Peptides against a protein of PDB entry 4CIC. Designs and how they scored, part 57

Target 1, 148 residues: chain A of PDB entry 4CIC
Amino acid sequence: KVSTKGHYGVQAMFDLAQHFGEGPVSLKSIAERQGLSEPYLEQLIAVLRKAGLVKSVRGAQGGYILAREPRDIKVGDIIRVLEGPIAPVESVSQDDPEHSLKFDFSVTKSVWEKVKKSIEEVLDSITLADMLKDAEEAQMAQGYMYYI
Target 2, 147 residues: chain B of PDB entry 4CIC
Amino acid sequence: KVSTKGHYGVQAMFDLAQHFGEGPVSLKSIAERQGLSEPYLEQLIAVLRKAGLVKSVRGAQGGYILAREPRDIKVGDIIRVLEGPIAPVESVSQDDPEHSLKFDFSVTKSVWEKVKKSIEEVLDSITLADMLKDAEEAQMAQGYMYY

## One batch from the design tools (peptide; aimed at target 2 S3)

Design b2_p24_2_s4 (made by RFdiffusion4, then SolubleMPNN; from b2_p24_2, 11 letters changed)
Fold by OpenDDE base, seed 5:
Structure b2_p24_2_s4 (fold): chain B 148 residues (1-148), chain C 147 residues (1-147), chain A 24 residues (1-24)
Amino acid sequence: as target 1 above (148 residues)
Amino acid sequence: as target 2 above (147 residues)
Amino acid sequence: SEDLELEGMDWIDLPVIELEIEEE
């Protein structure tokens, strides 16, 4: 599920990417720029930090930074951290050996698995660096429209 | 949202595809085979019928049939009927002409639009006929494992 | 937990992915 959590998580990570190399960013500043509540952002950042995507910097000028370069963080990585595996690992319930692995070939299940795989492929194809580039290109395009 | 509604809608349509050409199928029989509640299936079938994907046949041997051949029904068509457009058409609110179309270029929005497009492409690439073929292939593969 | 109803992103809620989590 790309939930609100996934959406805002990507926004927060993108904000950190925009400030990558400028030093630590306060949660307050991220929340203000991204239109997020600070308490909600604290929860997201806690998860992202635990997963090693974000680092905390302590001190008066403390805050958060990306733990990796923007090119080394996929959107898929962010979503997996926040939402869990996009593919639930079929817990092969080990317990009942005798009931034949009815390969419950649900053709309908296979449709959703194809959709899931497609989503994963798309999200794994987009890095925070790609998003930064897209933002730059969009700003340039807007700038040209004001001068014509 | 491929909701439970979308999932069960595809199951119901697939059941009708498996019986295509055999005549009308009762909602009760579909519900039993697909593990669905009959009242829930009635709601799904009503929507699918209104959209012209299913036809009702009246009489003692009445029920439902696909309105089109399985090859002419995409999974995407079923989902769009049940869930609405996978893409919310941005209602360009016509009303305030003067506020500059701030092309609210949300780079984040563009990510989700790419995901959405990918989902649509996948679902539009799969027909009920493709699903029937996949089911046949799976049954054949299982048959070979028992011998 | 303020369920921020992102009105425009309801399509991202693929509950087919959620159905496996709730049965635990």
Scores: peptide ipSAE 0.037, ipTM 0.800, DockQ to the pose 0.114
OpenDDE base, seeds 1, 2, 3, 4: peptide ipSAE 0.035, 0.037, 0.037, 0.042; ipTM 0.794, 0.805, 0.796, 0.798; seeds 1, 2, 3, 4 fail the geometry check

Design b2_p24_3 (made by RFdiffusion4; failed a check: the pose's geometry)
Pose (drawn by RFdiffusion4):
Structure b2_p24_3 (pose): chain A 133 residues (1-84, 100-148), chain B 132 residues (1-84, 100-147), chain P 24 residues (1-24)
Amino acid sequence: KVSTKGHYGVQAMFDLAQHFGEGPVSLKSIAERQGLSEPYLEQLIAVLRKAGLVKSVRGAQGGYILAREPRDIKVGDIIRVLEGSLKFDFSVTKSVWEKVKKSIEEVLDSITLADMLKDAEEAQMAQGYMYYI
Amino acid sequence: KVSTKGHYGVQAMFDLAQHFGEGPVSLKSIAERQGLSEPYLEQLIAVLRKAGLVKSVRGAQGGYILAREPRDIKVGDIIRVLEGSLKFDFSVTKSVWEKVKKSIEEVLDSITLADMLKDAEEAQMAQGYMYY
Amino acid sequence: SEEFVLTIVMEDGEEFYPRTLNDV
């Protein structure tokens, strides 16, 4: 199960990545395109802003823009920002879960927002039918 | 975060794997060794039994034992047993989570109870210090 | 169970493993 915060955090950061070249966009526009609740997004952006992942701009087309290029933002970075009598007895079971954790970390660190932008272009494109191989 | 059911399901199955050659053990003994609540364990075992992963034995010193050898039970098998207008718009974000799901499935399908038994022996051993 | 074994991205301050009766 993916948490609401992980899903919406990545969705919002990806929406900003899709508008990075064009410039700042309002939070309202992000919520509209992504189907997110504005109050929740406002809180999410506040953390991402403190983390240096997004920045606000005061322009007419003010609003929010990525603070780092998409190629320099791993999905794992976003997730890391959003997340927060004695005796030793080794648990092999826990070691299995550590391996699960490591594999997730590896996948999320292997994907950047730039990679997601490239995938978005390839997957949702259109072309003449002869070119589908 | 790992659910209580995944953690306790794997713990209980591994305890049974550690006692597979010796024979049946009581549910109370599993709960004691693993620090588990007996009521929760009983409910858990009932599902595992229905799935053919564990079997009850009448015996006298009877109890429960694995229904398949440890080498034939993947951790992923245990997890799978315990778990249960319109328009299209592709979500690249969801595709990321699909990749996460695939990697987890791969890790859990690559580890059997036999692998866990081997790891348990190697990690919790004692030996002359010169061999470290 | 109609639930997943794993929950990903963890909530603030949340433990990765459940507590057992042996945990201190």

Design b2_p24_3_s1 (made by RFdiffusion4, then SolubleMPNN; from b2_p24_3, 13 letters changed; failed a check: the pose's geometry)
Amino acid sequence: FGESIFELPRDDGESFYPKTLKDV

Design b2_p24_3_s2 (made by RFdiffusion4, then SolubleMPNN; from b2_p24_3, 13 letters changed; failed a check: the pose's geometry)
Amino acid sequence: FGESILELPRDEGESFYPKTLKDV

Design b2_p24_3_s3 (made by RFdiffusion4, then SolubleMPNN; from b2_p24_3, 15 letters changed; failed a check: the pose's geometry)
Amino acid sequence: FGESIFYLPNDEGESEYPKTLKDV

Design b2_p24_3_s4 (made by RFdiffusion4, then SolubleMPNN; from b2_p24_3, 15 letters changed; failed a check: the pose's geometry)
Amino acid sequence: FGESALYLTRDEGEPEYPKTKKDV

Design b2_p24_4 (made by RFdiffusion4)
Pose (drawn by RFdiffusion4):
Order: sequence, then structure tokens, then C-alpha cells
Structure b2_p24_4 (pose): chain A 133 residues (1-84, 100-148), chain B 132 residues (1-84, 100-147), chain P 24 residues (1-24)
Amino acid sequence: KVSTKGHYGVQAMFDLAQHFGEGPVSLKSIAERQGLSEPYLEQLIAVLRKAGLVKSVRGAQGGYILAREPRDIKVGDIIRVLEGSLKFDFSVTKSVWEKVKKSIEEVLDSITLADMLKDAEEAQMAQGYMYYI
Amino acid sequence: KVSTKGHYGVQAMFDLAQHFGEGPVSLKSIAERQGLSEPYLEQLIAVLRKAGLVKSVRGAQGGYILAREPRDIKVGDIIRVLEGSLKFDFSVTKSVWEKVKKSIEEVLDSITLADMLKDAEEAQMAQGYMYY
Amino acid sequence: SSVLRTNEEELELYMEDLEARSEM
């Protein structure tokens, strides 16, 4: 199961990545395109702003823009920002879960917002039918 | 975060794997060695038994034993048993989570109870210090 | 669902306990 925070955090950061070249966008526009609740997005952006992943701009087309280029933002970075009598007895079971954790970390660190932008272009495109191989 | 069910399901199955050659053990003994609640374990075993992963033996010093050899039980098998208008718009974000799901499935399918037994021996051993 | 302590974290806590008791 993917948490609401992780899903919405990545969705919002990806929406900003899709508008990075064009400039700042409002939070309302992000919520509209992504189907997110504006109050929840406001709280999410506040943390991402503190973390230096997004920044606010005071323009007419003010609003929010990525604070780092998409190629320099791993999906794992976003997730890391949002997340927060004695004896020793080794647990092999716990070691299995550590391996699961490591593999997830590897996948999320292997994907940047730029990679997601490239995938978005390839997957939702249109072309003449002869070119589908 | 790992669910209570996944953690206790794997812990109980691994305890049975550690006792596979010796024979059946009681549920109370599993709960004691693994620090588990007996009521929760009983419910857990019932599902594992229905799935053919464990079997009950009447015996006298009977109890429960694995229904398949440890080498034939993947950790992923245990997890899979315990788990249970319109338009199209592709979500690249969801595709990321599909990749995460695939990697977890791969890790859990690559480890059997036999692998865990081998790891348990190697990690919790003692030996002359010169051999470290 | 909950976060599990790692074997490394549990070992570090156990070693700190042994060191504190030695100091006592």
C-alpha cells in the first residue's frame, strides 16, 4: 500500500516538473490537474518548500516552481523529505525486511523527475499507426 | 512499514522451518519462542493450514509442522497467502509504484525458508576468534 | 503496520547497555 502522502507528494512534484520550463503555477491549478484536495496540497507544499524542493515566486504568474531541476530530484529524495532488560537476538525475519527496504530504496533512487518526464512523453503520445512496432 | 500479519506470518513459518526435521511443535511453543500472542497465532495458522502451508498432526507430542519442505516455500508464497464516468489517463506516478511493487515481489520470491535457515546458522554462530 | 528495528540498531543499543553497565 502506498500512503496518501507519498502518492500526492510525488504527483504534485511531477506536476511541477511538467511545468518547470513554462514557469510558476498556482497550487489551485496543481490540485485541479491532479485531483488533489487543496488543503492537503497546501500542507504538503509547505514541507517540500522547507526542504528546498520547491520555491514560491511573487509574480503575476506567481505561484510555485521546482527549486532544483527535475534531473537533480530523485523520487527517493521526495519520499525521504516527507517521512519522519536488554539483549540482542538476531532476527533472520527482520533481515528479510531489510532486504525489501533496500530494494525499494534502490528503485526510488534510480528514478528522477526527468526520467518521469521522459516516460510521460513516450507513454501518452500519439503517432501514425505504422510506427507501432 | 511491515504489517503485523506479514511479520508474524513469516516468524511463525520460520519457527516451523527450524523445527521441521525434529517434528511437530505446539502453537504455544511457537508463541513463546517468537514472542507472539497465542490468539493471533491461532488465527494465522488457520489460514496457513487452509493454504496447505502447514499441517496439523494428531500424535501425542503432536502439533504443527510445515506441509512442504522449506526449500519449496518462498517468503513471497507466505505473503501472497495472507494477503487478500470512465476514462483512461496514464499515470507515470503509478508506474513508479508498480516498479516498487515488482522489486519487492522479486526480493520475496528470491528467498525461501531454506535460505533463511542457512542464513540463521551463519549469522548466529560461534567459532574460534581466529576464524573471523 | 509499524517500523521494525533493524538488527544493527538492536545490536547498537545492546552494546551501549553493556558500556553503561561497565561504567557503573

Design b2_p24_4_s1 (made by RFdiffusion4, then SolubleMPNN; from b2_p24_4, 16 letters changed)
Fold by OpenDDE base, seed 2:
Parts: sequence; structure tokens; C-alpha cells
Structure b2_p24_4_s1 (fold): chain B 148 residues (1-148), chain C 147 residues (1-147), chain A 24 residues (1-24)
Amino acid sequence: as target 1 above (148 residues)
Amino acid sequence: as target 2 above (147 residues)
Amino acid sequence: GFELPTNEELREAYEKALKEEAAK
């Protein structure tokens, strides 16, 4: 499951992608558009900035921008930054060396590794540019073409 | 992340698969072999039994057995029973019609739906029989290294 | 580790965020 942190992080990054090329976006505006609390968004953006996915712009018209083009940011990149490596199961610390439990644990671990790999492949196959395209297609399908 | 519940549930079901055809297995024996607390396992098995994946056998040699052959139980079946439908993101109830938030939420939702579908496909592609085969292959591979 | 939050965890987090915003 994508954590709430991952979910909101992708929403925030997608908002920045929608405004890419328009200049810095305030956290307040992102929070308002995405239905996020501003303090929570500040924490997310701080992590994303530290990872080099977002750039802060200072000044009266300051805010945040994507540090890369939307096509160069995978959803997987965002999730890895916010959640760390996608580990499907918290490896129960193998600290108890003695019992025969190791083998059964290995088979179940392999199942979760397959799940992890599949998730990573999906998330790495989707860029913010893909999301922008999907949004545009959805808007066209809903007849929002009338506001051109 | 598969919840601890899902993880332990798959372990318990795999243990039952390893003993399939040998008769009922006690919860105590499963707990001991899988490193699970017996009370926690009781809760898991209760859910799995209610879902028809496990059958209880009463008597002095009583315990639990798989209700189906290992080939007929997918890992996905176990996870769905224990965790419910693999919903990647709870659909925020679209009850607030007015705000423009619906569209951005829709695109993000589609991402998570793709993730969900991928997880489901993987979990539905693995049966307890596949896990048994993998375990057997792993045992053979370890045995050949010592010789 | 990547844990997909349960729908319930997502709901609870969302409800908490809404309550915190309404309390301001």
C-alpha cells in the first residue's frame, strides 16, 4: 500500500507538474488545490526538495517548482524518496538465529519480493508527464473542451 | 506493504500446504514452526476458516487443514481474505462535488489503480502449490552445495 | 519499507487532516 505520505507526495508533485513552466507555486496554493494541510505539505516538500525533485524559489513570488521536467520524474522516484525503498514486507529482523524458521521465511519472502518488483515496475513506468497526458485526456473526455 | 497480518497469514497457509494430505495440524505446531504467537495465529485462522480457505477438524487429533488443494489457493485469495480488497488508495468519497479537486484526484487514483492491478496479478499468479515447488527447489539447491 | 496503507489508514489520515484544518 502506498502510504498517505506517498499518496499526498504524488498529488503535490503532480500539482507542480501541472504548473511547470508557469513559475513558482506557493505551498498554500498547492494545499488548497490538492486538499492538503499546509503544514503537512511543508514536510513533504522539505523531503522532496532535499532529494532534488523540487526546487525552492525565494522572493515575493517565491514558492516551489519541479527541479526536473515532468517526463524526467517517475512516480517511482517520488515514492522512493518519500517512503524509501519499496519493501513489501518489513523483514522481521532475523535476529533469532537458532530455529528452522529460516526456510519458510525464505519462500514467503520471495513472494513479497515479486510483489515489490511488480510495484516498482509499474511506478517506474509512469512519469509526471504521463499523468499530465492522462489528465488532459480525461478533461477532453468530460467535455471540458468547451472552455477553450 | 503487505500487512503483518497478510504476511503471517500466508506463512500459516503455507505451513498447512506443506502438511496437506497428512491430516489436521494443530495451531500450536504451526505457531512453533512459523515463529508466530499462538493467540495471533488463532485470530488469523478464524478469519481464514470463515472465508472457507481452512477447515477445522475436531477431536484428539484435531486441528486445521486446507479446505482446498494447494493449487486451488492463490496468495491473492489469502491476502483478500485477510486484508480485504487490495485497494491501493481508499477512494476518498467523492461526496464533495464542487471542488476542482476531483480531476487531480482522478489521475492520482488511476496510478494507484494500476499499482493495485499489478499487485493483484502477481498475487493471483502464485498458488500455494507454486510456493511448495519453490521450497522444494530451494531445498535441493542447498543440498547440492554441501555435496 | 513500502507499506501500502490500508484504506482505513488513508481514511483516518484524511479525516485527521480535515479536523486539523477545521480547527484553525
Scores: peptide ipSAE 0.120, ipTM 0.751, DockQ to the pose 0.095; fails the geometry check
OpenDDE base, seeds 1, 3, 4, 5: peptide ipSAE 0.071, 0.115, 0.086, 0.101; ipTM 0.743, 0.742, 0.752, 0.742; seeds 1, 3, 4, 5 fail the geometry check

Design b2_p24_4_s2 (made by RFdiffusion4, then SolubleMPNN; from b2_p24_4, 17 letters changed)
Fold by OpenDDE base, seed 3:
Structure b2_p24_4_s2 (fold): chain B 148 residues (1-148), chain C 147 residues (1-147), chain A 24 residues (1-24)
Amino acid sequence: as target 1 above (148 residues)
Amino acid sequence: as target 2 above (147 residues)
Amino acid sequence: GFELPTNEELKKAYEEYKKLLEKL
């Protein structure tokens, strides 16, 4: 399960990528297109802005833009900003507070480290530019299905 | 972060793998070795037994054994039994009940599908036999550091 | 047929993954 923050954050960043080079996009317009609550999106954008992934433009035509080109923003960068490090944080399991999960079991720890590494590799292999390309290919495929 | 169930389930299954061929292991002995509560382990073992990953042996020397050889049990099999399909189950986000996350965004869905696939591939690439081998190699490496 | 996990299924897997990451 990706957190709601991670999911909506990637969605909002993708919307900004689709409008990259067209100027500032209003939060309202992003919220409407992506089916997000504007107040929730405002919180996400505040975090993303603080992390330097988005910029605010002031003025009558103000809004938000990507701070970098879509090719220079990985999905992993977005997730790390919103969720923190993809590193499994040793948290005390809520279900058994008496047994502090001391991951003292080296072999089991190694399994989860392999899973973590695999996820990081996947998320760091996907840029917003890759997502744009995938969306264009999907639209072209749909267009071809309507013409056949 | 693996769920507590997933983590302890893999740990308990690994303990049973270490004793594979030695006969039935008591829940008490697994709980003691793995630092698990016996009642919690009993719940995990009940699920694993129902899924056919472990067998119960009855009698004075009763306990649990792996139902299959360690090489025939993937970590992914254990996790799927304990957590359900590694397929993300739709949960209503508790944080915004009004906005049902209609993940209608095909591209974002594709990203998470790639992540899911990667997790499944990793977990399905690791057997209890692989874990046994890794443990033996780690013990040998520690033994060489003491000599 | 690989039924594409619903977006809700993906969210649950990510939340479970996140819970999994929190417990690691």
Scores: peptide ipSAE 0.056, ipTM 0.680, DockQ to the pose 0.025; fails the geometry check
OpenDDE base, seeds 1, 2, 4, 5: peptide ipSAE 0.028, 0.025, 0.025, 0.022; ipTM 0.682, 0.683, 0.679, 0.681; seeds 1, 2, 4, 5 fail the geometry check

Design b2_p24_4_s3 (made by RFdiffusion4, then SolubleMPNN; from b2_p24_4, 14 letters changed)
Fold by OpenDDE base, seed 2:
Structure b2_p24_4_s3 (fold): chain B 148 residues (1-148), chain C 147 residues (1-147), chain A 24 residues (1-24)
Amino acid sequence: as target 1 above (148 residues)
Amino acid sequence: as target 2 above (147 residues)
Amino acid sequence: GFELKTNEELKEEYLKALEEEKEK
């Protein structure tokens, strides 16, 4: 499952993508638009910044911007930064010998690896630019429904 | 993320698949082979039985069997039974009204829906029979031909 | 729903489930 962090992280990054080229966006403004807690967003942005996906701009018009163009940021990149490696099933560490949950059934592991690969492929196939395009298309579709 | 239930459920179902046609398997034997707690396995099996994926056989040689042939049970079927619908993002339960996480950003939702669909496609493409085949191939590759 | 859980989360859930069964 994409954690709340991953979800909101993608949402925050998408907000930054929507404002890409307009200059720095305040965390407050992102939080307001996205319905996020500002303190929570601060934590997310800190991680994203450390990973080099977001840049902080200082000054009176300070805030945050995408560190790369929307086309150069995959959803998978965001998720990996916020949640770590996409692991559908984490190996229960061998440390407790008695309950050696030998998750090591090679066959079941292979199933989860296939799932992992599939998730990665999907998330790596979607960029913030793709999301922007989808949003525009959705808005156009909604706009056309109002004219009918 | 596949829950512990999903993981162990697939493991237990796979054990039953390996013994398919050999008659009922005791929970104890499954638990021992799979390294599972017997009480935990009982809970999983109860759910799987209720969903019609497993049958209980009564008697001295009682136990559990797959309710269907391994080829007729998808991994996706097992996961849906144990974990419910595949949801890549935890729907923050509506119960906390203040954090109406308007997950309603249609675009982000669409991303997760694509992920969901992909997971479903993968899990629905794998049967217990496929897993059996993979296990056989792996055993052959490891040279553990127990003659 | 099918949630991608970490191994740690899976372990914790398993242990919790075992504890809950012992308390019964």
Scores: peptide ipSAE 0.072, ipTM 0.781, DockQ to the pose 0.076; fails the geometry check
OpenDDE base, seeds 1, 3, 4, 5: peptide ipSAE 0.064, 0.044, 0.042, 0.038; ipTM 0.777, 0.762, 0.771, 0.761; seeds 1, 3, 4, 5 fail the geometry check

Design b2_p24_4_s4 (made by RFdiffusion4, then SolubleMPNN; from b2_p24_4, 16 letters changed)
Fold by OpenDDE base, seed 3:
Structure b2_p24_4_s4 (fold): chain B 148 residues (1-148), chain C 147 residues (1-147), chain A 24 residues (1-24)
Amino acid sequence: as target 1 above (148 residues)
Amino acid sequence: as target 2 above (147 residues)
Amino acid sequence: GFELETNEELKEAYLKYQEELEKE
């Protein structure tokens, strides 16, 4: 499972991508559009800003912008910033703290490494620009369905 | 992340695969070999048995066996039994119970569906027989490094 | 880290479904 943090982080970054080039967007406006709590979004944006994915703009029309073009931000970059390294297996089970998953089982480790690699490849293959394109295509398809 | 249940479940099933054709294996012996708590393993095996991946053998030499050949059990089958459907995104965040992740954002949903599909493809491409082969190859490679 | 938490509800639903399949 992608954590709620990862999910909402990608949503917030996608909202900023949709407004890229239009100037700074307020956190309030992002929260309202994406159905996020503003306090939760503030925490996410703080992390994303610290990582250099988002930039704060000061002033009367202050807010946030993407620090890079949408094509230069991968979904994988967002997830790594919010959640850390993509790990397919929990190293520490809360349920069995005494049994540190000794990754000592080489064969099972290799299975999870394959899963990790696959996830990384997928998330690193998708940019915010790709997501924008997909959204435009979906809107065009909906527009065509309304015209039929 | 695969849960600890998924990880230990795959280990337990792999242990049973290594002993496939040798007769029933006791839970105690699996727990000892795999470094698992026996009570935890009992819970995992109960689920796996109910799903028809493992069979209980009764008697003085009782224990558990794989219900199918190692080639007929995918890692994905084990994970689905222990964890349910492979879902890349939590539908209910414990951290924000008021905000049900309304999967309403079609574009973000599509990202997670791609991740899901990729995970499923990987896990469904690996059988217990493939894992046995990988283990044999690794042992052979270690044997060659010691010569 | 990226955690694949399986939904406990989905797990319970799957277990119930398996119990129904065993009764048929």
Scores: peptide ipSAE 0.029, ipTM 0.735, DockQ to the pose 0.076; fails the geometry check
OpenDDE base, seeds 1, 2, 4, 5: peptide ipSAE 0.028, 0.027, 0.026, 0.025; ipTM 0.738, 0.746, 0.742, 0.743; seeds 1, 2, 4, 5 fail the geometry check

Design b2_p24_5 (made by RFdiffusion4)
Pose (drawn by RFdiffusion4):
Structure b2_p24_5 (pose): chain A 133 residues (1-84, 100-148), chain B 132 residues (1-84, 100-147), chain P 24 residues (1-24)
Amino acid sequence: KVSTKGHYGVQAMFDLAQHFGEGPVSLKSIAERQGLSEPYLEQLIAVLRKAGLVKSVRGAQGGYILAREPRDIKVGDIIRVLEGSLKFDFSVTKSVWEKVKKSIEEVLDSITLADMLKDAEEAQMAQGYMYYI
Amino acid sequence: KVSTKGHYGVQAMFDLAQHFGEGPVSLKSIAERQGLSEPYLEQLIAVLRKAGLVKSVRGAQGGYILAREPRDIKVGDIIRVLEGSLKFDFSVTKSVWEKVKKSIEEVLDSITLADMLKDAEEAQMAQGYMYY
Amino acid sequence: YVIHLPWMTPSNEEATAAVKEATE
């Protein structure tokens, strides 16, 4: 199960990545395109801003823009920002879960927002039918 | 975060794998060795039994034993047993989570209870210091 | 669900090692 925070954090950062070249966009516009609740987004952006992943701009077309290029933002970076008598007995079971954790970390560090932008272009495109192989 | 069910399901199955050659063990003994609540374990075992992963034996010193050899039980098998207008718009974000799900499935399908038994031996051993 | 994501919290290796050595 993916947490609401993880899903919305990545969705909002990806929406900003899709508008990076065009410039700042309002939070309202992000919420509208992504189907997110504005109050929740406001809180999410506040953390991402403190983390240096997004920045606010005071322009007419003020609003928010990625603070780093998409190629320099791993999905794992976003997730890391959002997340927060004695004896030793080794647990092989816990070691299995450590392996699960490591594999997840590997996948999320292997994908950048730029990679997601490239995938978005390829997957939602249109073309003449003869070109589908 | 790992659910209580996944953690306790794997712990209980691994305890049974550690006692597979010796024979049946009571649920109380599993709960004691693994630090588990007996009521929760009983409910857990009932599902594992229905799925053919464990079997009850009448015996006298009877109890429960794995229904398949450890080498034929993937950790992923255990997890799978315990788990249970319109328009199209592709979500690249959801595709990322699909990749995460695939990698977890791959890790859990690559480890059997036999692998865990081998790892448990190697990690919890003692030997002359010169062999480290 | 068995696994609740995302999951990237690290383990405390130094404290674990200290407890292991004290146990031994």

Design b2_p24_5_s1 (made by RFdiffusion4, then SolubleMPNN; from b2_p24_5, 17 letters changed)
Fold by OpenDDE base, seed 1:
Structure b2_p24_5_s1 (fold): chain B 148 residues (1-148), chain C 147 residues (1-147), chain A 24 residues (1-24)
Amino acid sequence: as target 1 above (148 residues)
Amino acid sequence: as target 2 above (147 residues)
Amino acid sequence: KILTLPWLEEEDKELLEKIKELTY
């Protein structure tokens, strides 16, 4: 599972990618387009900004922009910033130390490490530029369906 | 994430795989070896049994066995039984239908579908027999470190 | 129950609760 935070973070970053080169976009406009609550988006953007994925622009036409080109931002970068390291197994809550998954079983650990690696490889293989291309292709395919 | 349920389920199934062909093993013995609570293991085994991955054997030497050979049980099969379909995104709790992640964004959905597919491929590529082999190789490697 | 990635930190639940409080 990607958390809600990771999911909405990728949506917000994708919105910024769609407007890349058009200047700063307001959080309000992103929230409206992506169906996100503005307060939630403010928190996400604060984290993304602190991580250097987003820049704040001040002024009358102020807002946010991507800090890098869409091709230079992987989905994996966004997820790592918002959610931390990709872990395949839930750490049992600190509250039951006796039921701490002592990953003493090296073999089961290796299974989860393989899962982790696969997730990382996928997320690191997808850039915001790839997502933009996929969106354009989808829109062209829809446009062709309306003209037939 | 694999849930604690998925994790312990794989451990329990792996223990049964290690004893495959030796006859029925007691839940108590599995719980002790795997560091699981016996009541929790009973719940896991009940689900796994209902799904046909485990068989119960009755009698004085009763217990549980794998219902299929270790080579015929994928980790993905265990996980699907215990956790249901592999989903890359957490469904927001049913309690807020308005904040249901409307995966309305086709492009973001496609990202998560790719993640899902990759997880499924990995979990379906690993059998309990593969895990047994990995355990044997690890034990041999440790044995070689002690000699 | 769905194979979930670990990343639903308690913080996301708190955030969802805060969002609920703001929408109500």
Scores: peptide ipSAE 0.022, ipTM 0.712, DockQ to the pose 0.130; fails the geometry check
OpenDDE base, seeds 2, 3, 4, 5: peptide ipSAE 0.021, 0.020, 0.021, 0.020; ipTM 0.717, 0.701, 0.713, 0.719; seeds 2, 3, 4, 5 fail the geometry check

Design b2_p24_5_s2 (made by RFdiffusion4, then SolubleMPNN; from b2_p24_5, 19 letters changed)
Fold by OpenDDE base, seed 3:
Structure b2_p24_5_s2 (fold): chain B 148 residues (1-148), chain C 147 residues (1-147), chain A 24 residues (1-24)
Amino acid sequence: as target 1 above (148 residues)
Amino acid sequence: as target 2 above (147 residues)
Amino acid sequence: KILTLPDLKEEDKELLEKIKKLTY
């Protein structure tokens, strides 16, 4: 499961990517644009900041910015920060003597490992820059001029 | 984590694949081999039977069999039966006027759609026959390490 | 309108629930 935390974390990071280079964005403005509660967003941003994906800017025009360029942040990086490693297949310890159960379990485990790998590959193939580009293309297709 | 239901459903179906052609297998024997509770397995098998992946055989040697050959059952088919469609992207109806929220939501949605598609492709690429082959290869590899 | 957590489409919740079940 991409948790609700992962989902909203990607939305918040995407909002910061859309404003990259424009200066710091307030949590209130992100919350309003992304339809998030401000207290929930504060919790997400605290985790993302601790992981070095977001920076806080202090002052009258304070807020948050991406800590790296959108091209240098993968969706997989955001998910790993918010949810931890994308499904550690707990290594069932090899020590249980009933060979048949171990074997059947190993084959089923390999299926889930293939699924895990596929998810990781997809999430690591998508950057915030790719998401920005996809957004621009979708806006152009809708006849909206993309004003960055 | 694949849902406990999906995980155990694939295990139960794999057990039935290992016994394919040998006749009906009792739920008790599947439960014992797969480390499942018999009542939980009954619920899984009822769903799989209703979906036409498993057949019940009646009689003194009654039990369950695969309804199709192992090569004709994908892991994706089992998961779809047990968990429903691997996330149908319901078309967000175009009608809500606040364009910016729709757009950001659409891009984030596209990420999850790509993940979904990737999961479906993997699960649809693996049959119970592929799992049987992988099992045989692993047994052979272990057998060669002990000799 | 602040989209409350309930405003995630039921399908997206189900997807998130399925991905949780697959990854956890």
Scores: peptide ipSAE 0.117, ipTM 0.707, DockQ to the pose 0.032; fails the geometry check
OpenDDE base, seeds 1, 2, 4, 5: peptide ipSAE 0.017, 0.116, 0.018, 0.105; ipTM 0.686, 0.717, 0.693, 0.711; seeds 1, 2, 4, 5 fail the geometry check

